# Peptides against a protein of PDB entry 1ZZD: the designs that were tried, part 60

Target 1, 109 residues: chain A of PDB entry 1ZZD
Amino acid sequence: FQVVNPYLLRDLVDLGIWDEGMKQYLITQNGSIQGLPNVPQELKDLYKTVWEISQKTIINMAADRSVYIDQSHSLNLFLRAPTMGKLTSMHFYGWKKGLKTGMYYLRTQ

## One batch from the design tools (peptide; made by RFdiffusion4, then SolubleMPNN)

Design b2_p13_7_s1 (from b2_p13_7, 4 letters changed)
Fold by OpenDDE base, seed 5:
Structure b2_p13_7_s1 (fold): chain B 109 residues (1-109), chain A 13 residues (1-13)
Amino acid sequence: as target 1 above (109 residues)
Amino acid sequence: MDPDDVLLEVEVP
C-alpha cells in the first residue's frame, strides 16, 4: 500500500500543481518528486522517499540517536536493489559509527 | 517476517 504523504500533498496544492495528472505521476513514481522540474529543490530534499535517502545518512542518524538511548533500537533501512556487498558495507559502516547493538530491518523493493 | 525484509543484527563490542 502506498500512502500519499499528507504534507507533500499540502505543499503540492499550495504550489498550485496538484491535479489528477500529478496524482498519477506520483503513483507511477512511487511518491518521488525528484524528477519534477517545477518543484523547488528544498521540497525535493524534504520529501525524499525512503528509497532515495542515503543509507549512510540514516545510519549516521541512528548512531547519533544511540548516544541518548541505552536500549537497542530498531533501524529501518530501505534499498531498491540491495546486494550482499551493500549489506556488508552498511553493517560495517554502522559498526564504524559506533552504533550500539541494534537491529536493522531492511526492506527490499 | 516478511520475505522482503532482511534483519541485520549489528553488535558493537
Scores: peptide ipSAE 0.006, ipTM 0.262, DockQ to the pose 0.060
Fold by OpenDDE base, seed 3:
Structure b2_p13_7_s1 (fold): chain B 109 residues (1-109), chain A 13 residues (1-13)
Amino acid sequence: as target 1 above (109 residues)
Amino acid sequence: MDPDDVLLEVEVP
């Protein structure tokens, strides 16, 4: 079950490039617009999927939230090709950023 | 649970 981001839909309509072909493309690409030549880079940067956001950025965002949350929170990570090195690095990076005790949910593509 | 999901537990000192 995939739903197109409603804001992305709006912007694609505003660009005049929304059609059935675009819809099917997004479904096939799991919501990614990174490969579309007729989409401005600004929009590509704005609408990066969870697979296209750096793991460090995700961890940083979680660390920032932890400043205001006393309770431990879960962190979702998305990796296309996880390696032991990447997993270890993410753990230590999270610690370095002062994340409280947490549960990291890793999803592989 | 998605078979592609891996749970990582982190114990912060």
Scores: peptide ipSAE 0.005, ipTM 0.253, DockQ to the pose 0.062
Fold by OpenDDE base, seed 1:
Structure b2_p13_7_s1 (fold): chain B 109 residues (1-109), chain A 13 residues (1-13)
Amino acid sequence: as target 1 above (109 residues)
Amino acid sequence: MDPDDVLLEVEVP
């Protein structure tokens, strides 16, 4: 299920652009505000969806957490348009970063 | 499992 980020909701209300149309827009855009011309770039940078954040950064964060984890670690990755090359690169990058028993759950948008 | 989901397992020797 999709839930609207409560902080995003607040900021859109503060901008005075929150309405039923905006709600429907967010649903159709899977929560992305990147395409909205009347939203400041600062907010666009702040409210990137899981599809818009670098998966390399996600892997790095997972690797950092795994330093203190002895057991298996589960990691979710989200790609808008995965390719075999990208999947292979992500696999080896995770391995190289020391994810001892990393499990990548990849979802396609 | 969603058909659009792929599971990759990474192990470090």
Scores: peptide ipSAE 0.007, ipTM 0.266, DockQ to the pose 0.063
Fold by OpenDDE base, seed 2:
Structure b2_p13_7_s1 (fold): chain B 109 residues (1-109), chain A 13 residues (1-13)
Amino acid sequence: as target 1 above (109 residues)
Amino acid sequence: MDPDDVLLEVEVP
């Protein structure tokens, strides 16, 4: 697992905020910049980790891929703290989007 | 499969 996205590293250097402290912060936060007050919101939106991306967005992307896949494909979902309510919502949304029968991998942190 | 992964099987028409 690469902790720091190389494009994120470049942008942080361009912002002039890259230093050893920032590096250690990102390691501790598993690559997340969401908590940094000195980073523009646009960059925060661009560099979301797998834990920060909307699960609906992930499901939408999976639905788009399913158009080009003949057989069922595996879908990876990432949740920090899965609840039955969240899982139920994800299942119904996936159903509504017409995902093919398949294996869905729920990864927890 | 990662030990932190839970397999969910869903059946959609």
Scores: peptide ipSAE 0.005, ipTM 0.257, DockQ to the pose 0.060

Design b2_p13_7_s2 (from b2_p13_7 with S1M D6V S9D)
Fold by OpenDDE base, seed 2:
Structure b2_p13_7_s2 (fold): chain B 109 residues (1-109), chain A 13 residues (1-13)
Amino acid sequence: as target 1 above (109 residues)
Amino acid sequence: MDPNDVLLDVEVP
């Protein structure tokens, strides 16, 4: 597991905020920079971890792939704290977006 | 399959 994305590392160095403290912070946050107040929002949006990407976005991308694959394909969803309400919402959204039958992997932390 | 993975079967009507 790579804790720090190499491109993120480069951008943090370019911002002049990379140091040992930042490194330790990222380790404890599993690579997330969302909690850093001194990082521009555009970088936070760019470097979202799998736990921070919108599940709707993931489903949309899966729907796009389904146009080219006339077979069931695996969809990986990442939820830090899954609830029945969230699962139901994702199910109906996937259906609404026209996802084909397949295997949906729900990964929890 | 990862131990933290749950398989959900989705069928579109």
Scores: peptide ipSAE 0.006, ipTM 0.273, DockQ to the pose 0.062
Fold by OpenDDE base, seed 5:
Structure b2_p13_7_s2 (fold): chain B 109 residues (1-109), chain A 13 residues (1-13)
Amino acid sequence: as target 1 above (109 residues)
Amino acid sequence: MDPNDVLLDVEVP
């Protein structure tokens, strides 16, 4: 799998901040730019890794999709450090949002 | 199923 999103790479180059140091940083951070102070928040929001996307947001998207689709669909969730509390919260949040089909695939890192 | 995947079931109200 790719360490650096090609579009992210492009944008970093366009920002003029791409260098060997940045490359090494991204490698060590598994592609995350969230900790970079010299990157606009807009880009950070755009290039969140699958582990950084709000689980609530993912569930919301799934709930929204369920309104428009008849076929059951699976929801993939990603948690870098899953806890039972987080899992329970996600479960109840999904229920609260009225997911018609509650098939969640939690992938752990 | 990926061995790293955990299946969560969310009950429908």
Scores: peptide ipSAE 0.010, ipTM 0.307, DockQ to the pose 0.063
Fold by OpenDDE base, seed 3:
Structure b2_p13_7_s2 (fold): chain B 109 residues (1-109), chain A 13 residues (1-13)
Amino acid sequence: as target 1 above (109 residues)
Amino acid sequence: MDPNDVLLDVEVP
């Protein structure tokens, strides 16, 4: 099941645009508000879904965390349309960023 | 495990 982000719900209510139609829209859009013209860009940036975050950004965050941990950590990646090229590039990019040996969990949309 | 999940094993030298 899908649950609307409570903080997003609050902000949409504050904008005065929350209604049943908006709720159904979010459900059909898997929580994304990127396509809504009546939502400020700053909120769109804040509430990017896992599918809308740069894979490089995710890897960068993982690399940053690895500085403070001794053990390997799992990295979750989300790709709408993965290709072999994208997967390979992510592997090499992770290596370049100094990630330790680990497990990458890839979810495809 | 989600049917759309793929496990990638990464070995870094």
Scores: peptide ipSAE 0.008, ipTM 0.285, DockQ to the pose 0.061
Fold by OpenDDE base, seed 4:
Structure b2_p13_7_s2 (fold): chain B 109 residues (1-109), chain A 13 residues (1-13)
Amino acid sequence: as target 1 above (109 residues)
Amino acid sequence: MDPNDVLLDVEVP
């Protein structure tokens, strides 16, 4: 059983849209609220799941951190459906963004 | 390492 983010739960309650149906929906959607039309976009942006966070954004953050480190660091990337094309793109993008040495641990759902 | 983990190595020259 996947536990709903307590902060998300609070916000959904505050919106007055929390009920048993919503609970079941979140369970089936692995905690994602992206598909809910009655949720403000700012909340959707705030409560992205690990699978909804842009890997590009993660790589950007890693690249930014790499400016301040001498040694390579490891990254955990979560991909729902990795493809060769996507992996290649990530590799080249990381290179382009100046990751000195990036070690990525890709996790699949 | 998790069985679902795939290691990628990105090096910048």
Scores: peptide ipSAE 0.007, ipTM 0.276, DockQ to the pose 0.062

Design b2_p13_7_s3 (from b2_p13_7, 4 letters changed)
Fold by OpenDDE base, seed 1:
Structure b2_p13_7_s3 (fold): chain B 109 residues (1-109), chain A 13 residues (1-13)
Amino acid sequence: as target 1 above (109 residues)
Amino acid sequence: ADPDDVLLEVEVP
């Protein structure tokens, strides 16, 4: 199940490059526009998918949220190409950031 | 359960 980001849709329409081919491209690329040469880099930076956002940034956001809650919460991490070393690094980074009881729900692309 | 899913738990006392 995939939904096109409405803001991305708007910007692609404004660029005049939205069509059925673009729609199918986004489906095959899981919403990523990083590979499109005719899209400004500024928009590519703006519309990073969950697979492209820094995992440290996601963990930082989770840590910030945990400051205001006592109950455990779950955070989702998405990795395009996970390795055991990367998983270990994320685990201990979360520990370092003070996640009291944090659960990383990891998915591979 | 998706086989591509993995859970890591971090507990800080």
Scores: peptide ipSAE 0.008, ipTM 0.257, DockQ to the pose 0.063
Fold by OpenDDE base, seed 4:
Structure b2_p13_7_s3 (fold): chain B 109 residues (1-109), chain A 13 residues (1-13)
Amino acid sequence: as target 1 above (109 residues)
Amino acid sequence: ADPDDVLLEVEVP
């Protein structure tokens, strides 16, 4: 994968904060800007990496789609460090949200 | 298929 989203790069340049230091920082952070104090929160919200997106939000989206379809859906979830508790929570949350059939493909970083 | 993939199935009747 590319380290820097091209649209993010554009926005960072527009902010005037793009430089070699920023580039190296993003490389070490796998493209995450969440830890940067000089980036507006709006951009942080927009440019969340797959590892930073709320898994609950992803499940919510899947549940919403399931309202309109009868077929089973496959759902890809990306977790930095899955634990038994995390998996259990995701399972029950999906159940509560009424996923007819939720097949979650969990990937670790 | 990735060996790190874990499949979790949730079925609601």
Scores: peptide ipSAE 0.006, ipTM 0.261, DockQ to the pose 0.061
Fold by OpenDDE base, seed 5:
Structure b2_p13_7_s3 (fold): chain B 109 residues (1-109), chain A 13 residues (1-13)
Amino acid sequence: as target 1 above (109 residues)
Amino acid sequence: ADPDDVLLEVEVP
């Protein structure tokens, strides 16, 4: 089940590039516009999917939230191609950033 | 359970 971001849809319409082909493209690309040559980089940065956002950034945000809560919220991490090395690195990075306790839900694309 | 899902429990003392 995939839903197109309504704000992304609006911006694509404003760019004049929205059509049935673009719709099908987004479906096949799981909402990613990173590969589109006619989209400004600022929009690409704005509309990064969960698979394209830095996992370190997500962990940093979780660490920032932990300042106000006793127990860390459950954290969803999305990896396109997870390896044991990557998982280990993420684990230690979370520890380094001061996460108290948390449940990490790792999703693979 | 989805085979693509990995659950990691992190506990820092």
Scores: peptide ipSAE 0.006, ipTM 0.268, DockQ to the pose 0.061
Fold by OpenDDE base, seed 3:
Structure b2_p13_7_s3 (fold): chain B 109 residues (1-109), chain A 13 residues (1-13)
Amino acid sequence: as target 1 above (109 residues)
Amino acid sequence: ADPDDVLLEVEVP
């Protein structure tokens, strides 16, 4: 089941826009607030869902972390409409960024 | 487990 991000809930309440309608909206939008016109862009940037974050950014973050670990790590990626081309590109991008070992977990929407 | 999950394994020297 889906749980509303408690921090997002707090901020929406602080904005004074939290109500039952907003709750239902978030449920239908899988937690995304990107389409809400009454939400500041800074909050939209802060609360991007896993489907809205650049996969390259995620890979970059993983590469940065790998500098400080001496073991293989797992990387989770999320794509709404994956293609073989996208998967291949992500694979080799990770390679180029120094992810020499690990598992890339792809979840589709 | 989930048909929408794909696992890519990387082993590079």
Scores: peptide ipSAE 0.006, ipTM 0.263, DockQ to the pose 0.060

Design b2_p13_7_s4 (from b2_p13_7, 4 letters changed)
Fold by OpenDDE base, seed 1:
Structure b2_p13_7_s4 (fold): chain B 109 residues (1-109), chain A 13 residues (1-13)
Amino acid sequence: as target 1 above (109 residues)
Amino acid sequence: EDPDDVLLEVEVP
């Protein structure tokens, strides 16, 4: 199931552009507002879906968290269009960053 | 529709 980000909902309401059409648009776009011309760029930068965020950043955050735990947390990675090169790069980058027992859940859109 | 997932294990010696 898909749930609209409550903060995004608030901001869209504040912009006065929230309606049933917008709701359906978000459903068809899997929560992305990147294609909306009437949304400020700062909000587009703020409300990126998991498919629109750099997975390197996700790995970095996971590595930072793992410093204080015995074993690393499970990590979810999301790629819209994965390639073998990208997968290999992410694998070794995570290893290089010191994820001792990290498990990566790779998901493709 | 559910996305396809692959599990990757990373171990550091």
Scores: peptide ipSAE 0.013, ipTM 0.331, DockQ to the pose 0.067
Fold by OpenDDE base, seed 3:
Structure b2_p13_7_s4 (fold): chain B 109 residues (1-109), chain A 13 residues (1-13)
Amino acid sequence: as target 1 above (109 residues)
Amino acid sequence: EDPDDVLLEVEVP
């Protein structure tokens, strides 16, 4: 099942644009608000879905976290249209960034 | 598991 991000819900309510239509829109758009003209860009930037965030950014965040933990961790990556080139790039980029040994879980949309 | 899932193994020295 799909659940609307509670923080997003709050902000949409604060904007006064939350209604049944908006709810249905989010469901059909898998939680994305990027296509909504009545939503400020700052909120669009804040509430990018896992499919809309740069995978490089995700890897960078993981690398940053690894500085503070001595444990290996797994990373989830999400790509709309994965290619061998993208997979290879992500793999080596993660390695280059000094991520600890572990598993990267890639999901396709 | 999920057919859309790809597991990447990363070995770091």
Scores: peptide ipSAE 0.007, ipTM 0.289, DockQ to the pose 0.062
Fold by OpenDDE base, seed 4:
Structure b2_p13_7_s4 (fold): chain B 109 residues (1-109), chain A 13 residues (1-13)
Amino acid sequence: as target 1 above (109 residues)
Amino acid sequence: EDPDDVLLEVEVP
């Protein structure tokens, strides 16, 4: 399976370091980039605060980017205090946005 | 799978 935050994916592509090896690394690290030596500290710091980013915005970005990406990519979502209501809402919102994979990974802090 | 992860499967039309 693939679990990649769409913002992270974008940034890694922009850095020119996205490849199959990077993908596999992220899978094994559950999406963490903290251990990557070729990633600027600025990005590492940015993604330490992913829990504070609107997950709805992340879903939107994933949906928009999926128009141009044919390969499967799973959406990585972050919630500090998930409830059944939030999960249901996110589930159906992602569905409505038409994400290709249909797989959404919610992480809790 | 990480126990802190919740997988949501959505069947997209």
Scores: peptide ipSAE 0.011, ipTM 0.311, DockQ to the pose 0.060
Fold by OpenDDE base, seed 2:
Formats: sequence, structure tokens, C-alpha cells
Structure b2_p13_7_s4 (fold): chain B 109 residues (1-109), chain A 13 residues (1-13)
Amino acid sequence: as target 1 above (109 residues)
Amino acid sequence: EDPDDVLLEVEVP
């Protein structure tokens, strides 16, 4: 089932743009507000879905966590449209950042 | 197991 982010819901209500049409829009867009013209860019940046967040940033965050974790942790990466070039780039970037040996889970939409 | 998941094994020396 799909659940709307409660904080996003609050902010949309505060903007006065929450209605049944908005609800249906979010359902069809899998929670994305990136296409809404009446939403401030700051909120769009804040409420990116897993498909809209830079995976490079995710790798950086994982590298930071690996400093404090003795055991190698699994990293989940989300790519809407993976290509071999992008996968190769992500692999080498992760290697360059010194991520511990482990399993990286690539999820496609 | 999700069929959309692809496992990438990364080895760091």
C-alpha cells in the first residue's frame, strides 16, 4: 500500500493546496511533487522520493556510516532507469570513497 | 526477494 508522508501532507495543507485532486495526483505520481508548479522549490528539494535523490549522495552517506560500523553494511541504491554506464560510474565512485566490501542492492522501478 | 533487485558485489582492497 502507498502511504503519503505525514509531514508532506501537513505542508501541503499549510499551503492550502491539499484537496482530492492533489491526493489523486500524488497517488498517480507515486508521491512525487516535483511536477507541481505551485509548490516552492524548497519543499520539492525536501520531499524527494527515493527515485529523485542523487544516488551519489546516498553513497557518500553510506561511506560516512562505514567509518563507525565494523561490519560491512548493505547499501540500497535506487535507479529509475539504470544503464551500464551509470552502474559502472556508481561502482567506481563507491570504490573510490572506500566503502567496505559488501552487497549493494540495486532496485529498479 | 524483489525481482527488481540486482545484487552488485563491491570489493575494496
Scores: peptide ipSAE 0.013, ipTM 0.291, DockQ to the pose 0.062

Design b2_p13_8_s1 (from b2_p13_8, 9 letters changed)
Fold by OpenDDE base, seed 2:
Structure b2_p13_8_s1 (fold): chain B 109 residues (1-109), chain A 13 residues (1-13)
Amino acid sequence: as target 1 above (109 residues)
Amino acid sequence: SEMEKIEEIMETV
């Protein structure tokens, strides 16, 4: 089962827009609020799902962490529609940025 | 260059 982010739930309640319809909407949208017209953009930016975040940014943050830690950490990347070009580019970009392991996990929707 | 091509693609992920 999927659980709605408790902070998102709180904010939707505070906005007065939480109801059964909203609940069903979030279920069908896999937690995404990007399509909701009555939600402020600042909240949409805050509550992006993994599919809505730049994976380049994720790689950059992981590379920054790798400077401080000697232990290899698994990196999960998320693409809705991967292409060979994107996969290859992400691999080499991560390597260039100093990721210790050329191994990351790719998730597709 | 090949690296420039990679950087261009990376703007889309």
Scores: peptide ipSAE 0.283, ipTM 0.868, DockQ to the pose 0.777
Fold by OpenDDE base, seed 3:
Order: structure tokens, then sequence, then C-alpha cells
Structure b2_p13_8_s1 (fold): chain B 109 residues (1-109), chain A 13 residues (1-13)
């Protein structure tokens, strides 16, 4: 079940580029606007899908939160093309950053 | 070092 982000819809409408073609494009692209030439980079940065966000940053944010919580929290990571090297590195990096528990869930596209 | 390799890989995720 895929729904377009309502704020993204608003911004695309404000840009005057929202139409049925755009809707179908977003559906086929799983919500990604990164390939759209008529969208400002600022909006592309704002509306990155989980597959387009640095998972390193996600780990860093989780590590920062872990300092203030007693028990480990769940961490979901997303990789479009996982490799053994990436998985191993993410585990060790998370450990080094002070995560109490390693990667909880990994999702692949 | 192994840690450097990890850091390099982490730049790609």
Amino acid sequence: as target 1 above (109 residues)
Amino acid sequence: SEMEKIEEIMETV
C-alpha cells in the first residue's frame, strides 16, 4: 500500500507540476522524486525516501539517542543493494558508536 | 587498517 506524502503533493502542486502523469511517475518510482529535473534540489533533499537516506546518518542518530535511554531501541535500516561488506561495516560501526544492540532490522528493496 | 576499510564502506551506505 503506497500513498504519496501529502506535503510532497502540496509542494508539487505549488510548483505547478502536479498532474496525472506526475502521479503515475511517483507510483512507478516508489515515491522518489530524485529523478525529476523540474524539482528544486531543496525539495529532493527534503523528500528523500528511506532508500535515498544515508544509513550512516541513521546509525549516528540512533547512537545519539542511546545515550539517554536505559534499554536499547529498535533500529530499522534500509539498503537497496546490501553486501556482506556493508552489513559487517554497519554492525561494527554501530558498535563503535556505542549502540547497545546491533542492527535490529534490515530491509532491502 | 580494518577500521579504515569500515569507514570507507560506511561512506557508501
Scores: peptide ipSAE 0.283, ipTM 0.868, DockQ to the pose 0.776
Fold by OpenDDE base, seed 5:
Structure b2_p13_8_s1 (fold): chain B 109 residues (1-109), chain A 13 residues (1-13)
Amino acid sequence: as target 1 above (109 residues)
Amino acid sequence: SEMEKIEEIMETV
């Protein structure tokens, strides 16, 4: 089940835009605020859902960390619209970036 | 090349 980020909730309340309509909107949008016109961009950037973050960036960060962490780490990746091409590309890209393991846990929307 | 194709796809993820 989905829980609204408590910090997001706080910020929406502080903006004075939290109401039942907003609650229902978030439910239908799976927590995304990207489509809200009355939310500052900085908050949209801060509260990107995992589906809205570049997984390439996540892989890059993981590759950087892998230099220092044990080989047992597994990377969680999130794709709203996965394709075999994307999955394969992410695997090979990760390997190219020097990930110690190509073991990814994929979540799909 | 195949790697170039991968890199192009990676711009979309």
Scores: peptide ipSAE 0.225, ipTM 0.837, DockQ to the pose 0.775
Fold by OpenDDE base, seed 4:
Formats: structure tokens, C-alpha cells, sequence
Structure b2_p13_8_s1 (fold): chain B 109 residues (1-109), chain A 13 residues (1-13)
């Protein structure tokens, strides 16, 4: 499991805030930098973990891409706390958005 | 409507 994105590592080094403490912090936070006060918001937005990104947005982007592909591709979705209501809603929403075929892979944290 | 309910839930994912 890759805890630290290599590009994130580079940027943290460039910021001069990379050290053993930072490394341990990222490990405990499963790679999330959202709680770091010394990281610019722009970087926080760039390096959101999959658990911190709106899955609605992911579905929207997938639906937009689907118009350019000839075959159904698997879509990986990530929910910290999945419920039947969320799963059902995501299914119907995806269908409405044009994701009428393909496989949905749900991952939980 | 059912669609409205879905939209509401979609704001949480």
C-alpha cells in the first residue's frame, strides 16, 4: 500500500516540510494532508485521497469520458461508510448520467 | 419525488 504519493513527496520536500515526523503523520493519516496547517490549500486540493473526493464528481467525470470510449470500463468508487441508500442512489444516478453498462467496484476504508 | 431523494443522497457521496 502506497501511503505517500511520489509527487506529493516531491512537493513536500520542495516546501521544506518533509521529515520523519511528516512521514509518520502521513502514515497515521493514510496519506491525507488535509489536516496539515503548513500545506497550501492548492496542494491539499491536488492531493486529496480517494476517500476525500466526491464520488458524485467521479461518476460525473466517468460519464463524460464514456462518450469517447467504445467499451465499458470498470469504475472504482470509494466510500468510507457505504449504505444501501448510497449504493442505490449512486447506481441510479450513474444510470441517469449515462453509465448504463460496465462494472462498479466499491471499495470501503 | 424518488429522483429528488436520489439527488439528496448524492450530495453526501
Amino acid sequence: as target 1 above (109 residues)
Amino acid sequence: SEMEKIEEIMETV
Scores: peptide ipSAE 0.287, ipTM 0.870, DockQ to the pose 0.770

Design b2_p13_8_s2 (from b2_p13_8, 8 letters changed)
Fold by OpenDDE base, seed 5:
Structure b2_p13_8_s2 (fold): chain B 109 residues (1-109), chain A 13 residues (1-13)
Amino acid sequence: as target 1 above (109 residues)
Amino acid sequence: EEEKRIEEIMETV
C-alpha cells in the first residue's frame, strides 16, 4: 500500500490545495508532486521521490561515506527507465569512485 | 572512448 508523506500532506494542506483530487493525483503519480503547477519549486525539491533524485549523486554520497565506514553498506539505486547502458555505467562509475563493493541493489519502477 | 561514454550516460541517471 502507498502512504502519503505526512509532512508533504501538511504542506499541501497549508497551501490550501489538498483535496480529494490531489489525493487521487498523488496515488496516480506514485507520490510525485513534480508535475503540479501550483506547488512551489522549493517543495518539489524537498519532496522528490527516489525516482526523481540523481542516482549519480547517490553514488557520490555513498563513495564519500565509504571513506569513513569500515565495511561497505548496502546501496540502493532507483531507476525509472533502466537500460543496460545505465546499469553498467553506474557500476563502473561507482567502482571508479572507490566504492569498496561493486554490488548495489537496483530498484525499478 | 568508453570513459567518455560512461560519463555521458551518468549525466542521465
Scores: peptide ipSAE 0.233, ipTM 0.837, DockQ to the pose 0.725
Fold by OpenDDE base, seed 4:
Structure b2_p13_8_s2 (fold): chain B 109 residues (1-109), chain A 13 residues (1-13)
Amino acid sequence: as target 1 above (109 residues)
Amino acid sequence: EEEKRIEEIMETV
């Protein structure tokens, strides 16, 4: 099932642009607001879906966190169109960045 | 260099 982010819902209501049309739009766009002309860019940046975020950035943040964690932490990565080249590059990049296990869960759209 | 190749690919993910 699909659920709208409650904070996004709040902000859209605060903008006065929430209605049935907006709801249907979000459903068809799988929660993405990037195409909405009446939403400030700052909100678009804040409410990027997992498919719209740079996974390189996710790996970087995970590596930054890892320096403060003794045990391995979970890392989930999301790719719309995975390739072996991307997967291997992400693996080696994460390793080079200092990820301890190199283990992560990959999700595809 | 393989590292450069990886860096280039990483710009796409």
Scores: peptide ipSAE 0.248, ipTM 0.847, DockQ to the pose 0.747
Fold by OpenDDE base, seed 2:
Structure b2_p13_8_s2 (fold): chain B 109 residues (1-109), chain A 13 residues (1-13)
Amino acid sequence: as target 1 above (109 residues)
Amino acid sequence: EEEKRIEEIMETV
């Protein structure tokens, strides 16, 4: 079942905008608050879903961690609309950045 | 040239 981030829930309650309508909205939006006009941008940036984060940044962070570990950690990447160009580029970019295994798994929406 | 193409695509992911 879908679980709402407890910290997000707290912050929405603190803003006084949590109600049944908001709950249903989050369900239909798969947890995204990016479309809410009454939520500060700072909170929108903080509570980005996996589909709303730059996967390039995720690869960069993984590459940085890989310097200190012997085996590649599990790296899951997320794309809403994958293309061959994007997949190939992400693979080679990760390799160039020093990822030993590359992408562990790619998920699509 | 190929590296440039990859860099451009990586700006979209």
Scores: peptide ipSAE 0.247, ipTM 0.843, DockQ to the pose 0.770
Fold by OpenDDE base, seed 3:
Structure b2_p13_8_s2 (fold): chain B 109 residues (1-109), chain A 13 residues (1-13)
Amino acid sequence: as target 1 above (109 residues)
Amino acid sequence: EEEKRIEEIMETV
């Protein structure tokens, strides 16, 4: 089941756009607010779902963390419509960034 | 299954 982000709920209430319709919208959109016309871009950027975040950025952050650890770590990646090309690119990129011991776990929507 | 996929990709990179 889905739970509305309590901070998102607060901000939507502050915007005066929270109602039963909005609640149902969020449920049908799996928590995404990207399609809402009355929400500032700042909030859209803040409340991106895992499907709306650049996985390249996620890999970059993981690579940055790798310099502080001497053991392998797992990385969870999210793609709505994965393709072999995307997978190959991400793994290759991660490898080039030094995530040689990292394990990439792909989740699909 | 995912581990297998990763290994296959790594063989090509």
Scores: peptide ipSAE 0.134, ipTM 0.782, DockQ to the pose 0.055

